# Ledger of designs, part 15: peptides against a protein of PDB entry 2L9B

Target 1, 91 residues: chain A of PDB entry 2L9B
Amino acid sequence: ANFLSQKFPELPSGIDVNINMTTPAMMISSELAKKPKEVQLKFLQKFQEWTRAHPEDAVSLLELCPQLSFVTAELLLTNGICKVDDLIPLA
Target 2, 91 residues: chain A of PDB entry 2L9B as posed
Amino acid sequence: ANFLSQKFPELPSGIDVNINMTTPAMMISSELAKKPKEVQLKFLQKFQEWTRAHPEDAASLLELCPQLSFVTAELLLTNGICKVDDLIPLA

## One batch from the design tools (peptide; aimed at target 1 W50 P66 Q67 C82)

Design b1_p17_6_s1 (made by RFdiffusion4, then SolubleMPNN; from b1_p17_6, 5 letters changed)
Fold by OpenDDE base, seed 1:
Structure b1_p17_6_s1 (fold): chain B 91 residues (1-91), chain A 17 residues (1-17)
Amino acid sequence: as target 1 above (91 residues)
Amino acid sequence: MKVPDFDKLLEFFEKLF
């Protein structure tokens, strides 16, 4: 139905969560933490490479899935790549 | 509410390359 979803037909639908039990941020952080560091960094690398190669599509994807911004920030912070203060200008 | 499926997202980006 959403034209942005049609632009990314292979984008996974995600997992349903009950927001009364947990926040999306907590769920994302928990799921990321379960993955080996190598997998976390691979995801971050692939996302960043794709964003650089397809900046217009990246904007569309982030409009469709704003939570990807949180995923990126979480991976950068938990792997010690950046500090919280580095993200303030982006808020 | 939907949250990302991390494993499927990784597959998604791998398929883009």
Scores: peptide ipSAE 0.216, ipTM 0.729, DockQ to the pose 0.657
OpenDDE base, seeds 2, 3, 4, 5: peptide ipSAE 0.203, 0.214, 0.216, 0.216; ipTM 0.723, 0.727, 0.728, 0.729

Design b1_p17_6_s2 (made by RFdiffusion4, then SolubleMPNN; from b1_p17_6, 5 letters changed)
Fold by OpenDDE base, seed 2:
Structure b1_p17_6_s2 (fold): chain B 91 residues (1-91), chain A 17 residues (1-17)
Amino acid sequence: as target 1 above (91 residues)
Amino acid sequence: MKVPDFDALLEFFEKLF
């Protein structure tokens, strides 16, 4: 864990939230939905480009921040890039 | 619970290039 954190020293820590009656998935989806579509797509594009260019580092990053896989899936779904059935083989 | 700061993450990925 310490090694992975040192590998990405500038990785943002995230935002502390009170979940109340929500789930982590609901909260992430809500936060994504607050962003303009342009921002959502830009994030998705940059993340995908980086993961393709650095697949081994991408594995490390997702180990450190596994919620990014959910973020990616949510962005693909909400922007109509893929459907739920397209994600089943990846689960 | 922590959720991602998407604006900060966007900046993070931009800096990785």
Scores: peptide ipSAE 0.261, ipTM 0.769, DockQ to the pose 0.620
OpenDDE base, seeds 1, 3, 4, 5: peptide ipSAE 0.255, 0.255, 0.259, 0.254; ipTM 0.762, 0.763, 0.768, 0.764

Design b1_p17_6_s3 (made by RFdiffusion4, then SolubleMPNN; from b1_p17_6, 5 letters changed)
Fold by OpenDDE base, seed 4:
Structure b1_p17_6_s3 (fold): chain B 91 residues (1-91), chain A 17 residues (1-17)
Amino acid sequence: as target 1 above (91 residues)
Amino acid sequence: MKVPDFDKLIEFFEKLF
């Protein structure tokens, strides 16, 4: 529909979640928690590798899907890769 | 409201490489 969507035509549309949950962050967190640790780590690995390889496109993707920033942070925290204090300087 | 389909996102990133 827009330029960014045209740049990533194969970007998944996502899945519907319970709109009665309090915040999008909580909804995302709950969906992440449903995934096995192996899947979580695989996503994190692939996303990080892609970001390093395609930094310009990564900026575009995060503009299109800002929730991916939260996803990444959540995965880093929940898997003990970093601490909340480690992310504070980035906020 | 939609949240990411993480399984499909993995596939998406694999295709981008």
Scores: peptide ipSAE 0.194, ipTM 0.715, DockQ to the pose 0.565
OpenDDE base, seeds 1, 2, 3, 5: peptide ipSAE 0.192, 0.177, 0.189, 0.184; ipTM 0.713, 0.699, 0.712, 0.704

Design b1_p17_6_s4 (made by RFdiffusion4, then SolubleMPNN; from b1_p17_6, 5 letters changed)
Fold by OpenDDE base, seed 4:
Structure b1_p17_6_s4 (fold): chain B 91 residues (1-91), chain A 17 residues (1-17)
Amino acid sequence: as target 1 above (91 residues)
Amino acid sequence: MKVPDFDALIEFFEKLF
């Protein structure tokens, strides 16, 4: 965690949530839903482009912030880019 | 636990390029 944090010193800290009151997935979904579709798509595009360009760093980032995998899947699904069945082979 | 700050993440990725 320390090494990965050093690798991404400008990685946002995120927002604290109480997991005793809700699941992380529910909270992530609700936060995503607060964003305009254009913002959601922009995030998805930027993340995907960066991942393609920097696959090794992407692995490191996802190790540090595994929530990003859920975010990506959620955005793909909710914006109709993928179906659940499309993601099964990746699980 | 923390959930992502999506606005900040967008900016973060823009800076990574």
Scores: peptide ipSAE 0.228, ipTM 0.753, DockQ to the pose 0.624
OpenDDE base, seeds 1, 2, 3, 5: peptide ipSAE 0.227, 0.228, 0.224, 0.225; ipTM 0.752, 0.752, 0.750, 0.750

Design b1_p17_7 (made by RFdiffusion4)
Pose (drawn by RFdiffusion4):
Structure b1_p17_7 (pose): chain A 91 residues (1-91), chain P 17 residues (1-17)
Amino acid sequence: as target 2 above (91 residues)
Amino acid sequence: SALPAEAYELIASMPKV
């Protein structure tokens, strides 16, 4: 993964989830949604600028690392910026 | 050109895929 070793070498793997009692998706929501609204908005706007400045980098990262793809979608959902039905066009 | 640090924090708080 030369693209990552060059640009994104320190990508987090994610937390370990016991999916015998808790689903990843539910954790994903409670994880981002338990955060104050300012955080999702701060991340998304700051990330929006970074992805506009670096469309190839940002898209390719989302291509390989799904946590961020759905992290962004869940944050869009929790703020009401986008709905699930708005994400299926992306899917 | 660096990825925002929050991206790293939020990715780290997500379930492993």

Design b1_p17_7_s1 (made by RFdiffusion4, then SolubleMPNN; from b1_p17_7, 6 letters changed)
Fold by OpenDDE base, seed 3:
Structure b1_p17_7_s1 (fold): chain B 91 residues (1-91), chain A 17 residues (1-17)
Amino acid sequence: as target 1 above (91 residues)
Amino acid sequence: APLPEMAYELMGSMPKV
């Protein structure tokens, strides 16, 4: 296992997408929407707290799993915490 | 603290990008 896998040994790599049926963005939105809002918010809060406490590991994680960047953005947007304009400077 | 458990759960259902 590589260094990143050692940091997060049980972390799944994600699912292959059949682009004839869906897109990654659509799938992320759909999967998140299956979670109750309270669960979404709880995860967002915990994840952000973890990120603040472990910034270097967070960088590694988000490089390994860019999905989680999109998850975070999606959660912020869909729960009305921030707007698209707030994310533009980060792109 | 370790990475939240739900991050692992999500990655099991999240698409590769």
Scores: peptide ipSAE 0.665, ipTM 0.930, DockQ to the pose 0.742
OpenDDE base, seeds 1, 2, 4, 5: peptide ipSAE 0.554, 0.657, 0.659, 0.525; ipTM 0.900, 0.929, 0.929, 0.869

Design b1_p17_7_s2 (made by RFdiffusion4, then SolubleMPNN; from b1_p17_7, 5 letters changed)
Fold by OpenDDE base, seed 2:
Structure b1_p17_7_s2 (fold): chain B 91 residues (1-91), chain A 17 residues (1-17)
Amino acid sequence: as target 1 above (91 residues)
Amino acid sequence: SALPQMAYELMGMMPKV
């Protein structure tokens, strides 16, 4: 049984990117920056709430979808919730 | 609670890592 297919059947797997043109980090930052700060914070809050309610699923999700780890880190950084130094232990 | 909708949106737009 595939965890993602069972728990999150409609969750996309991401898109292929030509690394000669952009990097995952650049793309993630760019996409997040398109959203208003209020939307960013709302998502972060909701995602954190979900994570607290489903810690084991959250771990599995972030392991299988590292993009969401990038998203979370970026949101924490850009909204001044933590600094790069604070993320070092998580890397 | 359910996974936020924007997570689905983001995964659709984010690069594979």
Scores: peptide ipSAE 0.644, ipTM 0.922, DockQ to the pose 0.732
OpenDDE base, seeds 1, 3, 4, 5: peptide ipSAE 0.643, 0.644, 0.641, 0.642; ipTM 0.921, 0.922, 0.921, 0.921

Design b1_p17_7_s3 (made by RFdiffusion4, then SolubleMPNN; from b1_p17_7, 5 letters changed)
Fold by OpenDDE base, seed 2:
Structure b1_p17_7_s3 (fold): chain B 91 residues (1-91), chain A 17 residues (1-17)
Amino acid sequence: as target 1 above (91 residues)
Amino acid sequence: SKLPEMAYELMGSMPKV
């Protein structure tokens, strides 16, 4: 069993996307936009708290689930916490 | 603490990257 299956056994792996129809970034943005701002901010706060409490697991999780990196970046941007320019050094 | 529930929800609808 790999790290994800052991630490997060119920965590979905995501869904396949036909790149001829949409892009992962567009899909992530649209899914997040379905959530009220308050829900978005609450998740961001909780996820950041979890990350601070579990930094090693967080690194592994984000490496194996880059979708969550997209989610985090999108939430930071759309809620005005940071700008695209602020994320450039992280890419 | 546990990974927030919405992380599981999101990963269920997020595209594979």
Scores: peptide ipSAE 0.657, ipTM 0.927, DockQ to the pose 0.730
OpenDDE base, seeds 1, 3, 4, 5: peptide ipSAE 0.654, 0.656, 0.657, 0.656; ipTM 0.926, 0.928, 0.928, 0.927

Design b1_p17_7_s4 (made by RFdiffusion4, then SolubleMPNN; from b1_p17_7 with A2P A5E E6M I11M)
Fold by OpenDDE base, seed 2:
Structure b1_p17_7_s4 (fold): chain B 91 residues (1-91), chain A 17 residues (1-17)
Amino acid sequence: as target 1 above (91 residues)
Amino acid sequence: SPLPEMAYELMASMPKV
């Protein structure tokens, strides 16, 4: 495993997507919407806490798993924590 | 502390980007 993978053992790399059937963004939105709001908020809370405690590892994680950037953005938006305009500076 | 278990669970269903 490469350096980043070693930081997060056994972390799934994600699912291959046939772009003729769906898009990663669509799949992310769909999968997140399946989760109860309480679970969504719990993830945000735990992920926020972890990120605050491990900011450098958080950067590494998001580099390794850009999916989680989409996840975080989606959850912030759909739970009314921020708006699209608020994410523009982060793009 | 280790990466939250929820992140591992979540990634199992997330697409590659």
Scores: peptide ipSAE 0.614, ipTM 0.914, DockQ to the pose 0.733
OpenDDE base, seeds 1, 3, 4, 5: peptide ipSAE 0.274, 0.272, 0.272, 0.275; ipTM 0.835, 0.832, 0.833, 0.835

Design b1_p17_8 (made by RFdiffusion4)
Pose (drawn by RFdiffusion4):
Structure b1_p17_8 (pose): chain A 91 residues (1-91), chain P 17 residues (1-17)
Amino acid sequence: as target 2 above (91 residues)
Amino acid sequence: VKAPDFDEWWEFFEKLF
């Protein structure tokens, strides 16, 4: 993964989830949604600028690392910026 | 896929922004 070792070498793997009692998706929502609204908006706007400045980098990272792809989507959902039906066009 | 540790993601992107 030369693209990552060059640009994104310190990518987090994610937390370990016991999916015998808790689903990853539910944890994903409670994870981002338990945060104050400022955080999701702060991340998305900062990230929006970074992805505009670096469309190839940002897109390719989302291509390989799904946590961010759906982290962004869940934050869009919790703020009401986008809905699930708006994400299926992306899917 | 592992659940995102959002704080780690936040710190990761603060290095890039």

Design b1_p17_8_s1 (made by RFdiffusion4, then SolubleMPNN; from b1_p17_8, 6 letters changed)
Fold by OpenDDE base, seed 4:
Structure b1_p17_8_s1 (fold): chain B 91 residues (1-91), chain A 17 residues (1-17)
Amino acid sequence: as target 1 above (91 residues)
Amino acid sequence: MKVPDFDALLAFFEKLF
């Protein structure tokens, strides 16, 4: 385990996907779509609040799990909270 | 390659508070 993994020992390992059959983005989108809107919004709220409260740790977490950036963007877009143009400055 | 386990991540963040 690296330093970042040690910092978040309870961080889930994730789900293995075959990139030859699907893209990580497609898989993430599919998995998110399976969740009720209430659950999606709850996740987004919790992540947002945590990020604001722990910005340095949030950076570390995103370095460890860059897929979370896609998760966040997808949730913001699909729930109509942000538009694509709102995210462009962050790219 | 791994993608996030959404349910596990939700539980993870809930425990951070």
Scores: peptide ipSAE 0.225, ipTM 0.736, DockQ to the pose 0.673
OpenDDE base, seeds 1, 2, 3, 5: peptide ipSAE 0.220, 0.222, 0.220, 0.222; ipTM 0.734, 0.738, 0.733, 0.735

Design b1_p17_8_s2 (made by RFdiffusion4, then SolubleMPNN; from b1_p17_8, 6 letters changed)
Fold by OpenDDE base, seed 3:
Structure b1_p17_8_s2 (fold): chain B 91 residues (1-91), chain A 17 residues (1-17)
Amino acid sequence: as target 1 above (91 residues)
Amino acid sequence: MKVPDVDALIEFFEKLF
């Protein structure tokens, strides 16, 4: 087993997307918008808490699964926690 | 490129945390 499957055995693989039809941000934003705000915020909060408690695992996970960086950014933007300009230094 | 299955990710993290 590789690192990801061993450490996170139930981690989903994600979905292949044709970049010519949509962007990751558009797709993630659309799907997140279908959830209640409380669910969106709870997801973000738990993810943030886990990353703070497990920073080394979080770095590895975010590098190997960049999808999670998109999720975090979209949650922050969608819920008005930050704006696009606030994320520019992180890009 | 791969993007998240949002429902799958939510379920995964709810179980992980």
Scores: peptide ipSAE 0.173, ipTM 0.692, DockQ to the pose 0.644
OpenDDE base, seeds 1, 2, 4, 5: peptide ipSAE 0.150, 0.071, 0.163, 0.074; ipTM 0.676, 0.590, 0.688, 0.595

Design b1_p17_8_s3 (made by RFdiffusion4, then SolubleMPNN; from b1_p17_8, 6 letters changed)
Fold by OpenDDE base, seed 1:
Structure b1_p17_8_s3 (fold): chain B 91 residues (1-91), chain A 17 residues (1-17)
Amino acid sequence: as target 1 above (91 residues)
Amino acid sequence: MKVPDIDAIIEFFEKLF
């Protein structure tokens, strides 16, 4: 059993998509856009708080599940908290 | 490739938080 199986047994693995039909960014943005803005912000705030409380777990989670980094980035961009230029140095 | 299931992720974090 790896870290994810033990620490996050309920972590979803995601869903399969054909990259020729869509991109992760498009899918994430479209699904997030269906949620009320207050839900998006609440999610982002809670994730930030969790990351602060569990920094080592957060690093491990994002390394093993890099798709979550896209979710975080998209939330920041969609809600105008960050701009694309702010993320370029991290790409 | 795998992409996030947003509803599943939200539900997961609601339980985690």
Scores: peptide ipSAE 0.139, ipTM 0.664, DockQ to the pose 0.655
OpenDDE base, seeds 2, 3, 4, 5: peptide ipSAE 0.075, 0.068, 0.080, 0.060; ipTM 0.596, 0.595, 0.598, 0.555

Design b1_p17_8_s4 (made by RFdiffusion4, then SolubleMPNN; from b1_p17_8, 5 letters changed)
Fold by OpenDDE base, seed 2:
Parts: sequence; C-alpha cells; structure tokens
Structure b1_p17_8_s4 (fold): chain B 91 residues (1-91), chain A 17 residues (1-17)
Amino acid sequence: as target 1 above (91 residues)
Amino acid sequence: MKVPDFDAILEFFEKLF
C-alpha cells in the first residue's frame, strides 16, 4: 500500500488487540513473557544482528512498526541485559 | 491497535539471513 510496506512485504501485520482491556505496553509485555527465555533471546539476537547489518532499513522498519522498539527495550530489561536507567538516553 | 505477532516476527527475521 505504501512505500514502507512495500519495502518489507513479508513483515507480519501483527495481532489486533482490544484496547479497552489493556494498554499496548501491557499487551506486548504479556506476549513476550509467554515465550520461553530461549525464544526471547533468539529474537533479540536476530533483531540486533539485522539492525547492525542494515541500519538504514532498521530505521524504515521502526517507522513502519514502532512497537518493535518497545519489544527490544522490554527484552533487554526482562532478560537482565540493561536497566531502565540505561534506556533514558534513548527516549 | 496491533501488537507484534512475536512468533511471526521471529520467523521474519530468520528469513532475512
């Protein structure tokens, strides 16, 4: 439909959620917490490797799917890789 | 509002390599 979507044609659309029952942050945190630690770390590793290899495309992806920045932050926090204070400069 | 499908997005990134 738009340029960003065409750049990542195989990017999943995501899951529709009922905002009357939860916030986006709560929903993302809940979904991540359901995954085994191994899966969480695998995602984080793949995402980080890809963003390092494709920094310009990573910007485009985050424009298309900004919630991925929250996902990354949540994974870093919950897996003890960083603390909240470490994220402040990035906000 | 949409949130990421975690399993699907993981597969997406796996396919990028």
Scores: peptide ipSAE 0.187, ipTM 0.713, DockQ to the pose 0.663
OpenDDE base, seeds 1, 3, 4, 5: peptide ipSAE 0.186, 0.181, 0.179, 0.182; ipTM 0.711, 0.708, 0.704, 0.709

## One batch from the design tools (peptide; aimed at target 1 L11 L61 L62)

Design b1_p18_1 (made by RFdiffusion4)
Pose (drawn by RFdiffusion4):
Structure b1_p18_1 (pose): chain A 91 residues (1-91), chain P 18 residues (1-18)
Amino acid sequence: as target 2 above (91 residues)
Amino acid sequence: AKGVDFDALWEFFEKVFE
């Protein structure tokens, strides 16, 4: 993964989830949604600038690392920026 | 399974945004 070792070498793997009692998706929502609204908006706007400045980098990272792909989508959902039906055009 | 570690992602992107 030369693309990552060059640009994104310190990518987090994610937390370990016991999916015998808790689903990853539910954890994903409660994870981002338990945060104050300022955080999702701060992340998405900052990230929006970064991805505009670096469309290839940002897209390719989302291509390989799904936590960010759906982290962004869930943050869009919790703020009401986008809905699930708006994400299926992305899917 | 792997879940979202948003704090780690946040810290990672704070480095990237620099």

Design b1_p18_1_s1 (made by RFdiffusion4, then SolubleMPNN; from b1_p18_1, 6 letters changed)
Fold by OpenDDE base, seed 1:
Order: structure tokens, then C-alpha cells, then sequence
Structure b1_p18_1_s1 (fold): chain B 91 residues (1-91), chain A 18 residues (1-18)
């Protein structure tokens, strides 16, 4: 097991992506769109709460899983919580 | 499955908070 699996043993492995067929961003956006808004907002809430409770783990997770940053950004934009300009400095 | 992955990571966060 890699370091990510060791540090976060209960974290889902995710989905293997063939970049010749689709991009990770496309797949993430598609899966997120299938979830009810209530579930999307719950995800943001729990992630925010988890980040507050585990700030060092949150940094490690986001460094090891940059796709999770995309998930968060996508959810913030899709639910009208943030504007694109709000995220530009982070890109 | 793809759909289960998102639900699983949500559950992950919830479990870490308990």
C-alpha cells in the first residue's frame, strides 16, 4: 500500500480513469451532478467540519489527492456558493 | 461502483468526526 492508503486506510480507492476516454474532471463533474443538492451540500459541510477538526490531515489529504480540491471547487461553483473569480487565486 | 465512491468518501468524513 502507498502512503495515502497507509495514512487513510478507510479512504475509498476511487475510480481508475483512462485519460484517453475521459478526463478526471469530466468524470468528477458527472458523478457529482448525479447527487441531490442536499447530498452535495452535506459533503461540503462534512468536509469543512472535518478540515476544522483535522487540519493537518486535511493538508496531507489535499496534497496527496488534488482531485479532492477539484471536487470542492466544483461543488462550490455548482451550488452558487462561490464565483469563478473567487477561485482564480487558488489555481 | 462510481456512484458508491462519492458516498463512501462522505461516509469517511462522517466516521472521522465521530
Amino acid sequence: as target 1 above (91 residues)
Amino acid sequence: AKGADFDAILEFFEKQLK
Scores: peptide ipSAE 0.307, ipTM 0.777, DockQ to the pose 0.349
OpenDDE base, seeds 2, 3, 4, 5: peptide ipSAE 0.301, 0.305, 0.300, 0.298; ipTM 0.775, 0.779, 0.775, 0.776

Design b1_p18_1_s2 (made by RFdiffusion4, then SolubleMPNN; from b1_p18_1, 8 letters changed)
Fold by OpenDDE base, seed 2:
Structure b1_p18_1_s2 (fold): chain B 91 residues (1-91), chain A 18 residues (1-18)
Amino acid sequence: as target 1 above (91 residues)
Amino acid sequence: AKGADFEAILKFFEKQLK
């Protein structure tokens, strides 16, 4: 129905956030923390590979799904791949 | 506001790379 669904038809819709109980950032961080480190790293690896293979689509996806940028940033930080200061120029 | 399904997104990327 919307451009996101049309551009990435196989992209999962995600879940609604109950703003009375949590924030999107809190929920994402919590869910990521539940994942084993190897799964977190696998996500980063696959996302990196996909981005390399589909750079224009990657830009479109991150524009349409800014929460995915948060996911990536959180994983980079929590796994010690980058620091907060490294992300500032990208914001 | 929507939150991401981590495992589903991971599968999405894996599928796109095949």
Scores: peptide ipSAE 0.254, ipTM 0.760, DockQ to the pose 0.743
OpenDDE base, seeds 1, 3, 4, 5: peptide ipSAE 0.235, 0.241, 0.068, 0.231; ipTM 0.743, 0.746, 0.598, 0.734

Design b1_p18_1_s3 (made by RFdiffusion4, then SolubleMPNN; from b1_p18_1, 5 letters changed)
Fold by OpenDDE base, seed 2:
Structure b1_p18_1_s3 (fold): chain B 91 residues (1-91), chain A 18 residues (1-18)
Amino acid sequence: as target 1 above (91 residues)
Amino acid sequence: AKGADFDALLEFFEKQLK
């Protein structure tokens, strides 16, 4: 077992996408687009709530699964919550 | 292939918040 599975034993499988950024980004965008807007927003809200409630675990998860940072950015952009320029300072 | 399962992730976060 790797550190990710040990640290987050209840984390669902399928998040450890290959570290090639192009493929994970394409997959994430495609899968997100299949979800209704209300589901996308709910996901974003619960993820944000979780990161606020568990900041240290959130850092660990995002380090181990950097694609989740892309998920957050994609959700913010596609739902018109922020613009690309708003994300530049975080890059 | 390891695909993104957003429903499962959502459930994970919801459970963690309880």
Scores: peptide ipSAE 0.344, ipTM 0.801, DockQ to the pose 0.485
OpenDDE base, seeds 1, 3, 4, 5: peptide ipSAE 0.330, 0.335, 0.340, 0.334; ipTM 0.793, 0.797, 0.799, 0.796; seed 4 fails the geometry check

Design b1_p18_1_s4 (made by RFdiffusion4, then SolubleMPNN; from b1_p18_1, 6 letters changed)
Fold by OpenDDE base, seed 1:
Structure b1_p18_1_s4 (fold): chain B 91 residues (1-91), chain A 18 residues (1-18)
Amino acid sequence: as target 1 above (91 residues)
Amino acid sequence: AKGVDFDAILKFFEKQLK
């Protein structure tokens, strides 16, 4: 088992993506868009709450799963919570 | 490469908060 699975044993594994057919980002965006706005906002709320409760784990998770950073950014942007310019300084 | 199971991750966060 990799370090991610060891540190977060209850974290679900990702969905296999054939990058020859689509990019992971496209897949993530597509799946997110299928969710009702209420569910999207619930995710952001729970992630925020989880981050406050587990700050060290949150850092580790985002380092090990950078796709979650994309998920968060995408949700913030698509729901009008953040603007692209707000994220540029983080790059 | 691996994508994200959105519903599963949401459930993960909810479980961790309980």
Scores: peptide ipSAE 0.273, ipTM 0.778, DockQ to the pose 0.714
OpenDDE base, seeds 2, 3, 4, 5: peptide ipSAE 0.264, 0.259, 0.259, 0.257; ipTM 0.773, 0.770, 0.770, 0.770; seed 2 fails the geometry check

Design b1_p18_2 (made by RFdiffusion4)
Pose (drawn by RFdiffusion4):
Structure b1_p18_2 (pose): chain A 91 residues (1-91), chain P 18 residues (1-18)
Amino acid sequence: as target 2 above (91 residues)
Amino acid sequence: SDLKEDLLTVLKEAAEKK
């Protein structure tokens, strides 16, 4: 993964989830949604600028690392920026 | 929303790469 070792070498793997009692998706929502609204908006706007400045980098990262793909989507959902039906066009 | 449009565009481009 030269693309990552060059640009994104310190990518987090994610937390370990016991999916015998808790689903990843539910944790994903409660994870981002338990955060104050300012955080999702701060992340998404800062990230929006970063991805506009670096479309190839940002898209390719989302290509390989799904946490961020859906992290962005869930944050869009919790703020009402985008709905699930708006994400299927992305899917 | 520009924010929505930009983020959905980058997510769409990422999906096309998969």

Design b1_p18_2_s1 (made by RFdiffusion4, then SolubleMPNN; from b1_p18_2, 10 letters changed)
Fold by OpenDDE base, seed 1:
Structure b1_p18_2_s1 (fold): chain B 91 residues (1-91), chain A 18 residues (1-18)
Amino acid sequence: as target 1 above (91 residues)
Amino acid sequence: SELAETLLETLKRASALR
């Protein structure tokens, strides 16, 4: 079993999207952007809390699903939590 | 922001070659 199946056994199968990195990230970001700011903030807070509790798993998740890194960065930026300069080293 | 620092650090780690 791969990392996702082990750590998230109830994770539903995804939908087929373009194989490039940008399309999946844009799709997720667009859906999250439709949510109220409170929901977006709660998502980030829960992700932070999980990351603090499981730092190795968090890194593994983002390595396996790099699209989520783009999504996270976008949410941080659009909610004014970080600045563009904070993301430049990641590009 | 503590929130930003934690997540940005995780993003940075994930981008590193392993």
Scores: peptide ipSAE 0.423, ipTM 0.829, DockQ to the pose 0.741
OpenDDE base, seeds 2, 3, 4, 5: peptide ipSAE 0.417, 0.417, 0.413, 0.417; ipTM 0.827, 0.831, 0.830, 0.827

Design b1_p18_2_s2 (made by RFdiffusion4, then SolubleMPNN; from b1_p18_2, 8 letters changed)
Fold by OpenDDE base, seed 4:
Order: sequence, then C-alpha cells, then structure tokens
Structure b1_p18_2_s2 (fold): chain B 91 residues (1-91), chain A 18 residues (1-18)
Amino acid sequence: as target 1 above (91 residues)
Amino acid sequence: SSLAEDLLETLRRAAELR
C-alpha cells in the first residue's frame, strides 16, 4: 500500500497517464471548474482543515503529486482567494 | 485570508522540497 492508499483508504483506483504533469493538472482543474463555486470553496476549506490537522501528510501529498499544487493554486486564484502576487514565491 | 495563507504556505513548503 502506497501513501495515498494508506491515508485515503476510500480513494478509488486510478490510471497511469503517460504525459507530463501539466496536462493532468489542467484536466483535474477543468473537472473542478465544472463544479459550483460553493463546492469549490468547500473543497478548499476542507483541504485547509486537513492541512492544519495533518501538515506533514499534506506536504507529502503535494510532493508526491505536484499536479495538486497547480490545481490548488488555480482554485485559489480563480475564486479570488489569493492574488497572482501570492503565487510568485511558488514559481 | 487564513484560507489563502494556510494553503499557500503548504504549497510553498512542498515546492521547497523539489
């Protein structure tokens, strides 16, 4: 069992994608963008709560899946929660 | 906001490990 399976036992099986990390991130972001803004905000809030409760696991997740960093940043930006300037240190 | 600050900090920490 890998990290994701251990920390998220109810996570459904996925598929490997033979493409760079940018395309998967864009695909995930696109799917999330289809959800109502309220759902997106709730997602971010739940993610925030989880990062507070499990800061080490949160960093590990993003280290293993850097695509999620892109998704999170984009959600913060598109929902007006952060500014572009706030993302500069991440580049 | 605390939401932005918390998540951006987490993103930053992860980025520093790359």
Scores: peptide ipSAE 0.620, ipTM 0.917, DockQ to the pose 0.771
OpenDDE base, seeds 1, 2, 3, 5: peptide ipSAE 0.618, 0.617, 0.619, 0.616; ipTM 0.918, 0.916, 0.918, 0.916

Design b1_p18_2_s3 (made by RFdiffusion4, then SolubleMPNN; from b1_p18_2, 10 letters changed)
Fold by OpenDDE base, seed 1:
Structure b1_p18_2_s3 (fold): chain B 91 residues (1-91), chain A 18 residues (1-18)
Amino acid sequence: as target 1 above (91 residues)
Amino acid sequence: SELAETLLETLRRASELR
């Protein structure tokens, strides 16, 4: 079993998307953007809590699923939690 | 914020592994 299967045994299979990283990120961000800001913030807070408890797992997840880094960055920006300058070193 | 700092650090660490 790979990392995702071990750490997220209830993870759904997902849907097919094209092979680039941008399209998956855009799709996820689009769906999250439809949720109330309170829900978006709760998502980030839960992700933060999980990251605090499992920092190496969080890094591994983002390494294996780099599209999630784009999603996270966009949520931070659109909710005014970070500034563009905070993301420049990551580009 | 603490939220931003935590997540940005995780993003940074992950970016170094790409």
Scores: peptide ipSAE 0.439, ipTM 0.852, DockQ to the pose 0.800
OpenDDE base, seeds 2, 3, 4, 5: peptide ipSAE 0.435, 0.433, 0.437, 0.437; ipTM 0.849, 0.848, 0.850, 0.851

